# Ledger of designs, part 14: peptides against a protein of PDB entry 2L5G

Target 1, 41 residues: chain A of PDB entry 2L5G
Amino acid sequence: LSKEELIQNMDRVDREITMVEQQISKLKKKQQQLEEEAAKP

## One batch from the design tools (peptide; made by RFdiffusion4, then SolubleMPNN)

Design b1_p12_3_s1 (from b1_p12_3 with E5K E6K E7K)
Fold by OpenDDE base, seed 5:
Structure b1_p12_3_s1 (fold): chain B 41 residues (1-41), chain A 12 residues (1-12)
Amino acid sequence: as target 1 above (41 residues)
Amino acid sequence: EEEEKKKEEEEE
């Protein structure tokens, strides 16, 4: 792997991390909503 | 010189 290929792979991984973090945030919000709904009498 | 530099940049 050239230095350029390594940089391109890092940029791809950084984009993938951002997408996964957004998915985790959405799932955490959904989890909180379900917990709040289950806690309502 | 410019053509040799361009080949080095394409091989990196």
Scores: peptide ipSAE 0.024, ipTM 0.433, DockQ to the pose 0.000
Fold by OpenDDE base, seed 2:
Structure b1_p12_3_s1 (fold): chain B 41 residues (1-41), chain A 12 residues (1-12)
Amino acid sequence: as target 1 above (41 residues)
Amino acid sequence: EEEEKKKEEEEE
């Protein structure tokens, strides 16, 4: 693993982290909406 | 010679 390969792998992981964080945010918002709908009498 | 140097730069 060259230094260049290590940097490329870091850039890839940073993009994957950003994508997963956006998915978590969307899922948390959907969870809150479902909890609010379930709490309506 | 240029192809061999390019392969060394791709492996480094």
Scores: peptide ipSAE 0.024, ipTM 0.431, DockQ to the pose 0.000
Fold by OpenDDE base, seed 3:
Structure b1_p12_3_s1 (fold): chain B 41 residues (1-41), chain A 12 residues (1-12)
Amino acid sequence: as target 1 above (41 residues)
Amino acid sequence: EEEEKKKEEEEE
């Protein structure tokens, strides 16, 4: 693995992390909405 | 000579 291949793999992983973090944020917001709706009488 | 050094830097 050249230094360039390692940098390209790092950039790919950083993009994948960003996408997963955005998915986690959306799921946490949906969870909170469902908890607030379930807490309404 | 300068083109061979650039190829060695691209292969590293």
Scores: peptide ipSAE 0.024, ipTM 0.443, DockQ to the pose 0.000
Fold by OpenDDE base, seed 4:
Structure b1_p12_3_s1 (fold): chain B 41 residues (1-41), chain A 12 residues (1-12)
Amino acid sequence: as target 1 above (41 residues)
Amino acid sequence: EEEEKKKEEEEE
């Protein structure tokens, strides 16, 4: 792995992290909505 | 000559 390949791999991983964090945020928001709906009488 | 050096730097 050249230094350039390591930087490219880092940039790829950083993009993947950002995508996973956005998915987690959407899932947490959906969880909260379901908890609020389940708490309604 | 300058384009050849730029290709060597892109292959490193």
Scores: peptide ipSAE 0.023, ipTM 0.432, DockQ to the pose 0.000

Design b1_p12_3_s2 (from b1_p12_3, 5 letters changed)
Fold by OpenDDE base, seed 4:
Structure b1_p12_3_s2 (fold): chain B 41 residues (1-41), chain A 12 residues (1-12)
Amino acid sequence: as target 1 above (41 residues)
Amino acid sequence: EEEKKKKEEEEK
């Protein structure tokens, strides 16, 4: 692996991390909505 | 000269 290939792999992983973090944020928001709906009488 | 630059870029 050249230094350029390592940088390109890092940039790819950073994009994948950002996508997963956005998915986690959406799922946490959905969880909170379901918990709030379940807490309504 | 261009082939030498390409090898130096590929070596980085």
Scores: peptide ipSAE 0.034, ipTM 0.512, DockQ to the pose 0.000
Fold by OpenDDE base, seed 3:
Structure b1_p12_3_s2 (fold): chain B 41 residues (1-41), chain A 12 residues (1-12)
Amino acid sequence: as target 1 above (41 residues)
Amino acid sequence: EEEKKKKEEEEK
């Protein structure tokens, strides 16, 4: 693996991390909405 | 000499 291939793999992983973090944030917001709706009589 | 520098740059 060249240094360039390692940098390209790092950039790919950083993009994948950002996508997963955005998914986690959306899921946490949906969880909170469902908990607030379930707590309303 | 230039071909050796290109190979060292491609190997990095």
Scores: peptide ipSAE 0.032, ipTM 0.503, DockQ to the pose 0.000
Fold by OpenDDE base, seed 5:
Structure b1_p12_3_s2 (fold): chain B 41 residues (1-41), chain A 12 residues (1-12)
Amino acid sequence: as target 1 above (41 residues)
Amino acid sequence: EEEKKKKEEEEK
């Protein structure tokens, strides 16, 4: 792997990390909403 | 010289 290929792979992984972090944030918000709804009498 | 630059660009 060239240095340019390694940089391109890092940039790809950084984008994938950002997408996964956004999914985790959405899932955490949904979890919190479900916990708050389940805690309502 | 051009062939050396091409090899250095391919090795980067």
Scores: peptide ipSAE 0.034, ipTM 0.507, DockQ to the pose 0.000
Fold by OpenDDE base, seed 2:
Structure b1_p12_3_s2 (fold): chain B 41 residues (1-41), chain A 12 residues (1-12)
Amino acid sequence: as target 1 above (41 residues)
Amino acid sequence: EEEKKKKEEEEK
């Protein structure tokens, strides 16, 4: 792996991390909404 | 000479 390939792989992983963090945030918000709906009598 | 530059660029 060249230094350039290593940097490109880091940039790819950083983008993948950002996408996964956004998915986790959306899922946590959806979980909270479902918990609030389930807690309504 | 171009083939050596290409290998040095692929090794960087």
Scores: peptide ipSAE 0.036, ipTM 0.511, DockQ to the pose 0.000

Design b1_p12_3_s3 (from b1_p12_3, 6 letters changed)
Fold by OpenDDE base, seed 5:
Structure b1_p12_3_s3 (fold): chain B 41 residues (1-41), chain A 12 residues (1-12)
Amino acid sequence: as target 1 above (41 residues)
Amino acid sequence: EKLREELEKLEE
């Protein structure tokens, strides 16, 4: 594993983390919308 | 960031 390969793997993981965090944020917003819709009579 | 700085120090 070259230093360059380790940096490339780190940059890839950082992008994957950012994508997962954005997905979690979208899912939390969707959950809140569903909870607000379910609370309407 | 911290891991990148540690990897940078390993090139010396």
Scores: peptide ipSAE 0.042, ipTM 0.604, DockQ to the pose 0.000
Fold by OpenDDE base, seed 1:
Structure b1_p12_3_s3 (fold): chain B 41 residues (1-41), chain A 12 residues (1-12)
Amino acid sequence: as target 1 above (41 residues)
Amino acid sequence: EKLREELEKLEE
């Protein structure tokens, strides 16, 4: 692994982390909406 | 809302 390959792998992982965090945020919001809808009598 | 209407129907 060159220094350049390590930096490219870091930049890729940082993008993948950001995408997964956005997905987690979306799923948490959807979970909260479903919990609020289920808690409404 | 729907559960309240179902409960109200069970009290009649």
Scores: peptide ipSAE 0.015, ipTM 0.225, DockQ to the pose 0.000; fails the geometry check
Fold by OpenDDE base, seed 4:
Structure b1_p12_3_s3 (fold): chain B 41 residues (1-41), chain A 12 residues (1-12)
Amino acid sequence: as target 1 above (41 residues)
Amino acid sequence: EKLREELEKLEE
């Protein structure tokens, strides 16, 4: 891997991390909503 | 919310 290929792979991984973090945040928010709704009588 | 659905059924 050239230095340029390593930078390109780093930029790709950083984008993938950001996408996964956004998915985790959405799923955590949905989980919390379902837990709050399930805790209501 | 089950309570809201039960209240809605009592208002009909």
Scores: peptide ipSAE 0.019, ipTM 0.248, DockQ to the pose 0.000
Fold by OpenDDE base, seed 3:
Structure b1_p12_3_s3 (fold): chain B 41 residues (1-41), chain A 12 residues (1-12)
Amino acid sequence: as target 1 above (41 residues)
Amino acid sequence: EKLREELEKLEE
């Protein structure tokens, strides 16, 4: 891998991390909504 | 919501 290919792979991984973190945040919000709905009589 | 509508029908 050239230095340029390594930088391109880092930029790709950083974008993939950001996308996965946004998905985790959405799933945590949905979990909290379901827990709050289940805790209301 | 759907589970609440089902529980409300069981309290009649």
Scores: peptide ipSAE 0.020, ipTM 0.274, DockQ to the pose 0.000

Design b1_p12_3_s4 (from b1_p12_3, 4 letters changed)
Fold by OpenDDE base, seed 3:
Structure b1_p12_3_s4 (fold): chain B 41 residues (1-41), chain A 12 residues (1-12)
Amino acid sequence: as target 1 above (41 residues)
Amino acid sequence: EKEEEEKRKEEE
């Protein structure tokens, strides 16, 4: 693995982390909405 | 010679 391959792999992993964090945020918001709707009498 | 030098730089 060249230094250039390690930098390219780092940039790929940073993009994948950002995409997964955005998915987790959307799922947490949807979970909270469903919990608030289930708590309404 | 230039092609062998570029190949060495791509492998480093």
Scores: peptide ipSAE 0.028, ipTM 0.491, DockQ to the pose 0.000
Fold by OpenDDE base, seed 1:
Structure b1_p12_3_s4 (fold): chain B 41 residues (1-41), chain A 12 residues (1-12)
Amino acid sequence: as target 1 above (41 residues)
Amino acid sequence: EKEEEEKRKEEE
């Protein structure tokens, strides 16, 4: 693995992390909305 | 010769 291959792999992983973090944030917000809607009488 | 030099720069 050249230094260039390691940098390319790092950049790929950083993009994948960012995508997964955005998905987690959206899912947590949707969970909170459903819990709030279910708690309304 | 040029293609072999380009391949060595991609492996560095």
Scores: peptide ipSAE 0.030, ipTM 0.498, DockQ to the pose 0.000
Fold by OpenDDE base, seed 2:
Structure b1_p12_3_s4 (fold): chain B 41 residues (1-41), chain A 12 residues (1-12)
Amino acid sequence: as target 1 above (41 residues)
Amino acid sequence: EKEEEEKRKEEE
């Protein structure tokens, strides 16, 4: 089913987006921590 | 006949 395959591919991409967004959030938090530590004399 | 019907259901 070309439609079923398209739905499965959409669900896969939505999971990949969620994983990448979580990684970006983690990296931004780590960046902020490193910037705060580097700003301490 | 059954194998061609299964292939059509997989392609659909």
Scores: peptide ipSAE 0.032, ipTM 0.494, DockQ to the pose 0.000; fails the geometry check
Fold by OpenDDE base, seed 4:
Structure b1_p12_3_s4 (fold): chain B 41 residues (1-41), chain A 12 residues (1-12)
Amino acid sequence: as target 1 above (41 residues)
Amino acid sequence: EKEEEEKRKEEE
């Protein structure tokens, strides 16, 4: 693995992390909405 | 010759 391949792999992983973090944020927001709906009588 | 040297730099 060249230094360039390591940088490209790092950039790929950073993009994948960002995508997963956005998914976690959406899921947390959905969880909160469901908890608020379940707490309403 | 230049194209083989460029491939070697792309593999490095």
Scores: peptide ipSAE 0.031, ipTM 0.500, DockQ to the pose 0.000

Design b1_p12_4_s1 (from b1_p12_4, 6 letters changed)
Fold by OpenDDE base, seed 1:
Formats: C-alpha cells, structure tokens, sequence
Structure b1_p12_4_s1 (fold): chain B 41 residues (1-41), chain A 12 residues (1-12)
C-alpha cells in the first residue's frame, strides 16, 4: 500500500461516510414523519 | 470528515 493508494482509499471512505450520513438523516426524517402521523388523532 | 483531512495533511 503506497502513500497515494492510502490517500485514495481515504477519499473513497470519506465519500462513503458522507453517503451513509445522508441516508441516516433521510431515514431519521422519515421516522419522525411516521411518528408524527401516527400521533395524530 | 475533519480527522480524515488532518491525517491526509500529515501524509503529504
């Protein structure tokens, strides 16, 4: 594993983290919407 | 990610 390959793998992992964080945010927002709809009389 | 950016700067 060269220094360049390590940096490239870190760039990939940082993109994957960002995508997962966006998915978590979207799922949390959907969860909140479902909880709010279920709490309506 | 701030920790990743700090680590990349140490490798350069």
Amino acid sequence: as target 1 above (41 residues)
Amino acid sequence: NKKIEEFKKKLE
Scores: peptide ipSAE 0.173, ipTM 0.750, DockQ to the pose 0.365
Fold by OpenDDE base, seed 4:
Structure b1_p12_4_s1 (fold): chain B 41 residues (1-41), chain A 12 residues (1-12)
Amino acid sequence: as target 1 above (41 residues)
Amino acid sequence: NKKIEEFKKKLE
């Protein structure tokens, strides 16, 4: 792995982390919505 | 990520 390949892999991993964190946030929001709907009579 | 950005700048 060159220094350039290492930097490119770090940039890819940073993008993947951001995408996964956004997915987790969306799933947590959906979970909260389902819990709020299930708590309504 | 600030630490990753600081690390990239040290590599360049």
Scores: peptide ipSAE 0.176, ipTM 0.753, DockQ to the pose 0.378
Fold by OpenDDE base, seed 3:
Structure b1_p12_4_s1 (fold): chain B 41 residues (1-41), chain A 12 residues (1-12)
Amino acid sequence: as target 1 above (41 residues)
Amino acid sequence: NKKIEEFKKKLE
């Protein structure tokens, strides 16, 4: 692995982390909405 | 990411 390949792999992992964090945020929001709808009489 | 960006800059 060159220094450049290492940086490119770090950039890829950073993008993947950001995508997963955005997915977690969307899923948490959806969970909250489902819990709020299920709590309605 | 701040530490990662600092590390990338140190590699350059």
Scores: peptide ipSAE 0.172, ipTM 0.753, DockQ to the pose 0.371
Fold by OpenDDE base, seed 2:
Structure b1_p12_4_s1 (fold): chain B 41 residues (1-41), chain A 12 residues (1-12)
Amino acid sequence: as target 1 above (41 residues)
Amino acid sequence: NKKIEEFKKKLE
């Protein structure tokens, strides 16, 4: 791995982290909505 | 990610 290949791999991992964090946020919001709907009488 | 950016800057 060159220094440039290492930096490119870090950029890829940073994008993947951001995508996963956005997915977690969306799933948490959906979970909350489902819990709120299930709590209705 | 701030830590990744700080690490990249140390490699350059």
Scores: peptide ipSAE 0.180, ipTM 0.754, DockQ to the pose 0.369

Design b1_p12_4_s2 (from b1_p12_4, 9 letters changed)
Fold by OpenDDE base, seed 1:
Structure b1_p12_4_s2 (fold): chain B 41 residues (1-41), chain A 12 residues (1-12)
Amino acid sequence: as target 1 above (41 residues)
Amino acid sequence: EQRRREFQKQME
């Protein structure tokens, strides 16, 4: 692994982290909506 | 929400 390949791998991981965080945010919002709906008769 | 609309229709 060159220094340039290491930087490219870091940039890839940072993009993957951002995508997973957006997925987690979307799932948390859906969970909250389902919990609020389940709490309503 | 859908379940609440279905329940309201059964009470008419």
Scores: peptide ipSAE 0.016, ipTM 0.344, DockQ to the pose 0.007
Fold by OpenDDE base, seed 2:
Structure b1_p12_4_s2 (fold): chain B 41 residues (1-41), chain A 12 residues (1-12)
Amino acid sequence: as target 1 above (41 residues)
Amino acid sequence: EQRRREFQKQME
């Protein structure tokens, strides 16, 4: 692994983290909406 | 929402 390959792998991991964080945020928002709907009679 | 509309109709 060259220094350039390590930097490219870091940039890839940072993008994957950002995508997973966006998915988590969306799922948390959906969970809250389902909990609020389930709490209504 | 649907269950709440059904409940409201049972209370009339």
Scores: peptide ipSAE 0.015, ipTM 0.337, DockQ to the pose 0.007
Fold by OpenDDE base, seed 5:
Structure b1_p12_4_s2 (fold): chain B 41 residues (1-41), chain A 12 residues (1-12)
Amino acid sequence: as target 1 above (41 residues)
Amino acid sequence: EQRRREFQKQME
């Protein structure tokens, strides 16, 4: 692995982390909405 | 929301 290949792999992983964090945020918001609806009689 | 409106209508 060259230094350039390592940097390119880091940049790819940072983008993948950002995408997964956005998915987690959307899922947490959906979970909260379902919990609030289940807690309402 | 919908279930709460249906319940409220049954209590009238």
Scores: peptide ipSAE 0.015, ipTM 0.338, DockQ to the pose 0.007
Fold by OpenDDE base, seed 3:
Structure b1_p12_4_s2 (fold): chain B 41 residues (1-41), chain A 12 residues (1-12)
Amino acid sequence: as target 1 above (41 residues)
Amino acid sequence: EQRRREFQKQME
């Protein structure tokens, strides 16, 4: 692994983290909506 | 929402 290959792998992992965090945020919002609708008659 | 409207109609 060159220094350039290590930097490219870091940039890829940072993008993957950001995408997973956005998915978690969307799922948490959907969970909250389902819990709120389940608490209503 | 829809279930709440159906419940309100059953209470009239």
Scores: peptide ipSAE 0.016, ipTM 0.342, DockQ to the pose 0.007

Design b1_p12_4_s3 (from b1_p12_4, 5 letters changed)
Fold by OpenDDE base, seed 5:
Structure b1_p12_4_s3 (fold): chain B 41 residues (1-41), chain A 12 residues (1-12)
Amino acid sequence: as target 1 above (41 residues)
Amino acid sequence: EEKLKEFKEKLE
């Protein structure tokens, strides 16, 4: 692992983190929608 | 995120 390979792996992990955080945000919004729908009579 | 950025900046 060169310094450059390590930086490239970090940039990959940063992109994967961003993708997972966006998925978590979407799931949290969908959870809130389902909770609001279930609370309607 | 921030810790990984700080680590990258220390490597550069």
Scores: peptide ipSAE 0.120, ipTM 0.729, DockQ to the pose 0.283
Fold by OpenDDE base, seed 4:
Structure b1_p12_4_s3 (fold): chain B 41 residues (1-41), chain A 12 residues (1-12)
Amino acid sequence: as target 1 above (41 residues)
Amino acid sequence: EEKLKEFKEKLE
């Protein structure tokens, strides 16, 4: 792996982390909505 | 993120 390939792989991993964190945030929000709906009488 | 940025800046 060249220095340039390593930087490119880091940029890819950073984008993948951001996408996964956004997915986790959406799933947590959906979980909270389902828990709030299930807590309604 | 911050650690990855700092490592990239040291690599460049």
Scores: peptide ipSAE 0.118, ipTM 0.728, DockQ to the pose 0.295
Fold by OpenDDE base, seed 1:
Structure b1_p12_4_s3 (fold): chain B 41 residues (1-41), chain A 12 residues (1-12)
Amino acid sequence: as target 1 above (41 residues)
Amino acid sequence: EEKLKEFKEKLE
């Protein structure tokens, strides 16, 4: 891997991390909503 | 993220 290929792979991984973190945030919010709905009498 | 940024800055 050249230095340029390594930087390009890092930029790709950083975008993939951001996408996964956004998915985790959405899933955590949905989990909280389901827990709040299940806790209603 | 911060560690990846610091590593990129050391490569540039």
Scores: peptide ipSAE 0.117, ipTM 0.726, DockQ to the pose 0.285
Fold by OpenDDE base, seed 3:
Structure b1_p12_4_s3 (fold): chain B 41 residues (1-41), chain A 12 residues (1-12)
Amino acid sequence: as target 1 above (41 residues)
Amino acid sequence: EEKLKEFKEKLE
């Protein structure tokens, strides 16, 4: 791994982290909506 | 994230 390949791999991992965090946020919002709908009589 | 940014800056 060159220094350049290491930086490129770090940039890839940063993008993957951001995508996973966005997915977690979306899933948490959907979970909350389902919990709120299930709590309605 | 911050540690990874600092590490990239030290590599450059």
Scores: peptide ipSAE 0.115, ipTM 0.725, DockQ to the pose 0.300

Design b1_p12_4_s4 (from b1_p12_4, 6 letters changed)
Fold by OpenDDE base, seed 1:
Order: structure tokens, then sequence, then C-alpha cells
Structure b1_p12_4_s4 (fold): chain B 41 residues (1-41), chain A 12 residues (1-12)
């Protein structure tokens, strides 16, 4: 791996982390909504 | 983030 290939791989991983964090946030919000709806009498 | 910034600056 050249230094340039290593930097490019870091930039890719940083974008993938951001996408996964956004997915986790969306799924947690959906989980909370389902739990709140299931707790209604 | 800061550690990743410092690491990038060492690679350039």
Amino acid sequence: as target 1 above (41 residues)
Amino acid sequence: EEKLKEFREKLE
C-alpha cells in the first residue's frame, strides 16, 4: 500500500462510518417509535 | 477525530 492508497482507504472508511452511524440513528428512532406504539393501551 | 487528523498530516 502506498501512502496515497492508505489515505484513500481512510477516507473511504470515514464515509462508511458516517453512513453506518446514520443508519444506527434511524433504526434506534424506529425502535423507540415501535416501543412507544406497543406501550399504548 | 483529532488523532485521525494528526495521522493524515504525518502521511502527507
Scores: peptide ipSAE 0.064, ipTM 0.677, DockQ to the pose 0.378
Fold by OpenDDE base, seed 2:
Structure b1_p12_4_s4 (fold): chain B 41 residues (1-41), chain A 12 residues (1-12)
Amino acid sequence: as target 1 above (41 residues)
Amino acid sequence: EEKLKEFREKLE
């Protein structure tokens, strides 16, 4: 791994983390909506 | 962000 390849891999990982965090937030919001709908009689 | 920028600049 060159130094440039290491920096590029860090930038990729930072983008992947941000995408996964957004997905987790979206899934948690959907879970909460489904739990609220399932709690309605 | 700033610490990551400083880390990249030290790698350069």
Scores: peptide ipSAE 0.064, ipTM 0.679, DockQ to the pose 0.397
Fold by OpenDDE base, seed 5:
Structure b1_p12_4_s4 (fold): chain B 41 residues (1-41), chain A 12 residues (1-12)
Amino acid sequence: as target 1 above (41 residues)
Amino acid sequence: EEKLKEFREKLE
């Protein structure tokens, strides 16, 4: 692994982390919406 | 984030 390959792999991992965090946020928001809808009579 | 930035700067 060159230094450049290591930096490129870090940039890829940072993008993957950001994508997963956005997915988690969307899923948490959907979970909350479903819990709020299920709590309505 | 800060630690990754410092790590990149040390690689440069």
Scores: peptide ipSAE 0.063, ipTM 0.676, DockQ to the pose 0.380
Fold by OpenDDE base, seed 3:
Structure b1_p12_4_s4 (fold): chain B 41 residues (1-41), chain A 12 residues (1-12)
Amino acid sequence: as target 1 above (41 residues)
Amino acid sequence: EEKLKEFREKLE
């Protein structure tokens, strides 16, 4: 791996982390909505 | 973040 390939791989991983964190946030919000709806009588 | 910036600057 050249230095440029290492930087490019790091930029890819940083983007992948951001996408996964956004997915986790969306799933947590959906989980909370389902728990709140299931707790209604 | 700062350590990653310093690391990138050392790779250039």
Scores: peptide ipSAE 0.062, ipTM 0.675, DockQ to the pose 0.335

Design b1_p12_5_s1 (from b1_p12_5, 8 letters changed)
Fold by OpenDDE base, seed 5:
Structure b1_p12_5_s1 (fold): chain B 41 residues (1-41), chain A 12 residues (1-12)
Amino acid sequence: as target 1 above (41 residues)
Amino acid sequence: KEKERIEKARKE
């Protein structure tokens, strides 16, 4: 593993973290919408 | 500070 490969792997992981955080945010928003819909009679 | 440390470490 060159230093350049390690940096490239770090930058990849940072992008993957950002994508997962966006997915979690979308899922939390969808969960809240479903909870609000399920609370309607 | 931390970002500058990381950027310095990237250039070495």
Scores: peptide ipSAE 0.036, ipTM 0.546, DockQ to the pose 0.011; fails the geometry check
Fold by OpenDDE base, seed 3:
Structure b1_p12_5_s1 (fold): chain B 41 residues (1-41), chain A 12 residues (1-12)
Amino acid sequence: as target 1 above (41 residues)
Amino acid sequence: KEKERIEKARKE
């Protein structure tokens, strides 16, 4: 891998991390909504 | 609300 290929792979991984973190945030919000609705009588 | 729907469905 050239220095340029390593930088391109880092930029790709940083984008993939950001996308996964956004998915985790959406799933946590959905979990909280389901827990709050299950706790209602 | 969902528990009330489940209770109605169990009485039919």
Scores: peptide ipSAE 0.021, ipTM 0.307, DockQ to the pose 0.051
Fold by OpenDDE base, seed 2:
Structure b1_p12_5_s1 (fold): chain B 41 residues (1-41), chain A 12 residues (1-12)
Amino acid sequence: as target 1 above (41 residues)
Amino acid sequence: KEKERIEKARKE
């Protein structure tokens, strides 16, 4: 792997991390909504 | 609300 290929792989991983963090945030909000609705009679 | 939704889904 050249230095340029390593930088390109880092930029790809940083984008993938950002996408996964956004998915985790959406899933946590959905979990909270389901827990709040399950606690209501 | 959730109990009413579950009861409705059991009648379909």
Scores: peptide ipSAE 0.024, ipTM 0.346, DockQ to the pose 0.050
Fold by OpenDDE base, seed 1:
Structure b1_p12_5_s1 (fold): chain B 41 residues (1-41), chain A 12 residues (1-12)
Amino acid sequence: as target 1 above (41 residues)
Amino acid sequence: KEKERIEKARKE
């Protein structure tokens, strides 16, 4: 792997991390909504 | 709301 290929792989991983963090945030919000709904009689 | 709907559906 060249230094340029390593940088390209880092940029890819940073994008993948950002996408996964957004998915986790959406899932946590959905979990909280379901917990709040389940707590209602 | 959901528990009340489930309880109604169990009484039918």
Scores: peptide ipSAE 0.024, ipTM 0.319, DockQ to the pose 0.053

Design b1_p12_5_s2 (from b1_p12_5, 8 letters changed)
Fold by OpenDDE base, seed 2:
Structure b1_p12_5_s2 (fold): chain B 41 residues (1-41), chain A 12 residues (1-12)
Amino acid sequence: as target 1 above (41 residues)
Amino acid sequence: SEQERIERARQE
């Protein structure tokens, strides 16, 4: 891999991390809502 | 700065 290819791969991974973190946050909120609804009699 | 070094490295 060239230096440019390594930098491009780093920038790609940083974007993928950000997307996954946002997805985790949304899933955690949805989990909490489902747990709250399941705890209702 | 380190950031300026990274930005120069992205332009090469």
Scores: peptide ipSAE 0.059, ipTM 0.576, DockQ to the pose 0.010
Fold by OpenDDE base, seed 1:
Structure b1_p12_5_s2 (fold): chain B 41 residues (1-41), chain A 12 residues (1-12)
Amino acid sequence: as target 1 above (41 residues)
Amino acid sequence: SEQERIERARQE
């Protein structure tokens, strides 16, 4: 593994982390909305 | 910083 391959792999992982964090944020917001709607009488 | 180390490593 060259230094360039390691940097390319890191940049890929950083993009994947960002995408997963955005998905988690959307899912948490959706969960909160569903919990708030389910708590309405 | 760690970010400055990564940026230097990308230029080599």
Scores: peptide ipSAE 0.058, ipTM 0.589, DockQ to the pose 0.012
Fold by OpenDDE base, seed 3:
Structure b1_p12_5_s2 (fold): chain B 41 residues (1-41), chain A 12 residues (1-12)
Amino acid sequence: as target 1 above (41 residues)
Amino acid sequence: SEQERIERARQE
């Protein structure tokens, strides 16, 4: 792999990390909503 | 720093 190919692969992985972090944030928010709804009498 | 090394590598 050239230096340029390695940088392109790093930028790809960085985008994939950002997408997964956004998914985790959304899932944590949905978990909290479900826990709050389940705690209502 | 490592960040400065990455930025130099992106300009080449």
Scores: peptide ipSAE 0.058, ipTM 0.582, DockQ to the pose 0.011
Fold by OpenDDE base, seed 4:
Structure b1_p12_5_s2 (fold): chain B 41 residues (1-41), chain A 12 residues (1-12)
Amino acid sequence: as target 1 above (41 residues)
Amino acid sequence: SEQERIERARQE
């Protein structure tokens, strides 16, 4: 791997991390909403 | 800095 290929791979991984973090945040928010709705009498 | 070296390397 060239220096440029390593930088491109880092930038790809940074984007993938950001996408996964956004997915985790959305799933946690949905989980909380479902838990709040299930806790209503 | 190391970060400035990485940024220059991204522009090449």
Scores: peptide ipSAE 0.059, ipTM 0.581, DockQ to the pose 0.011

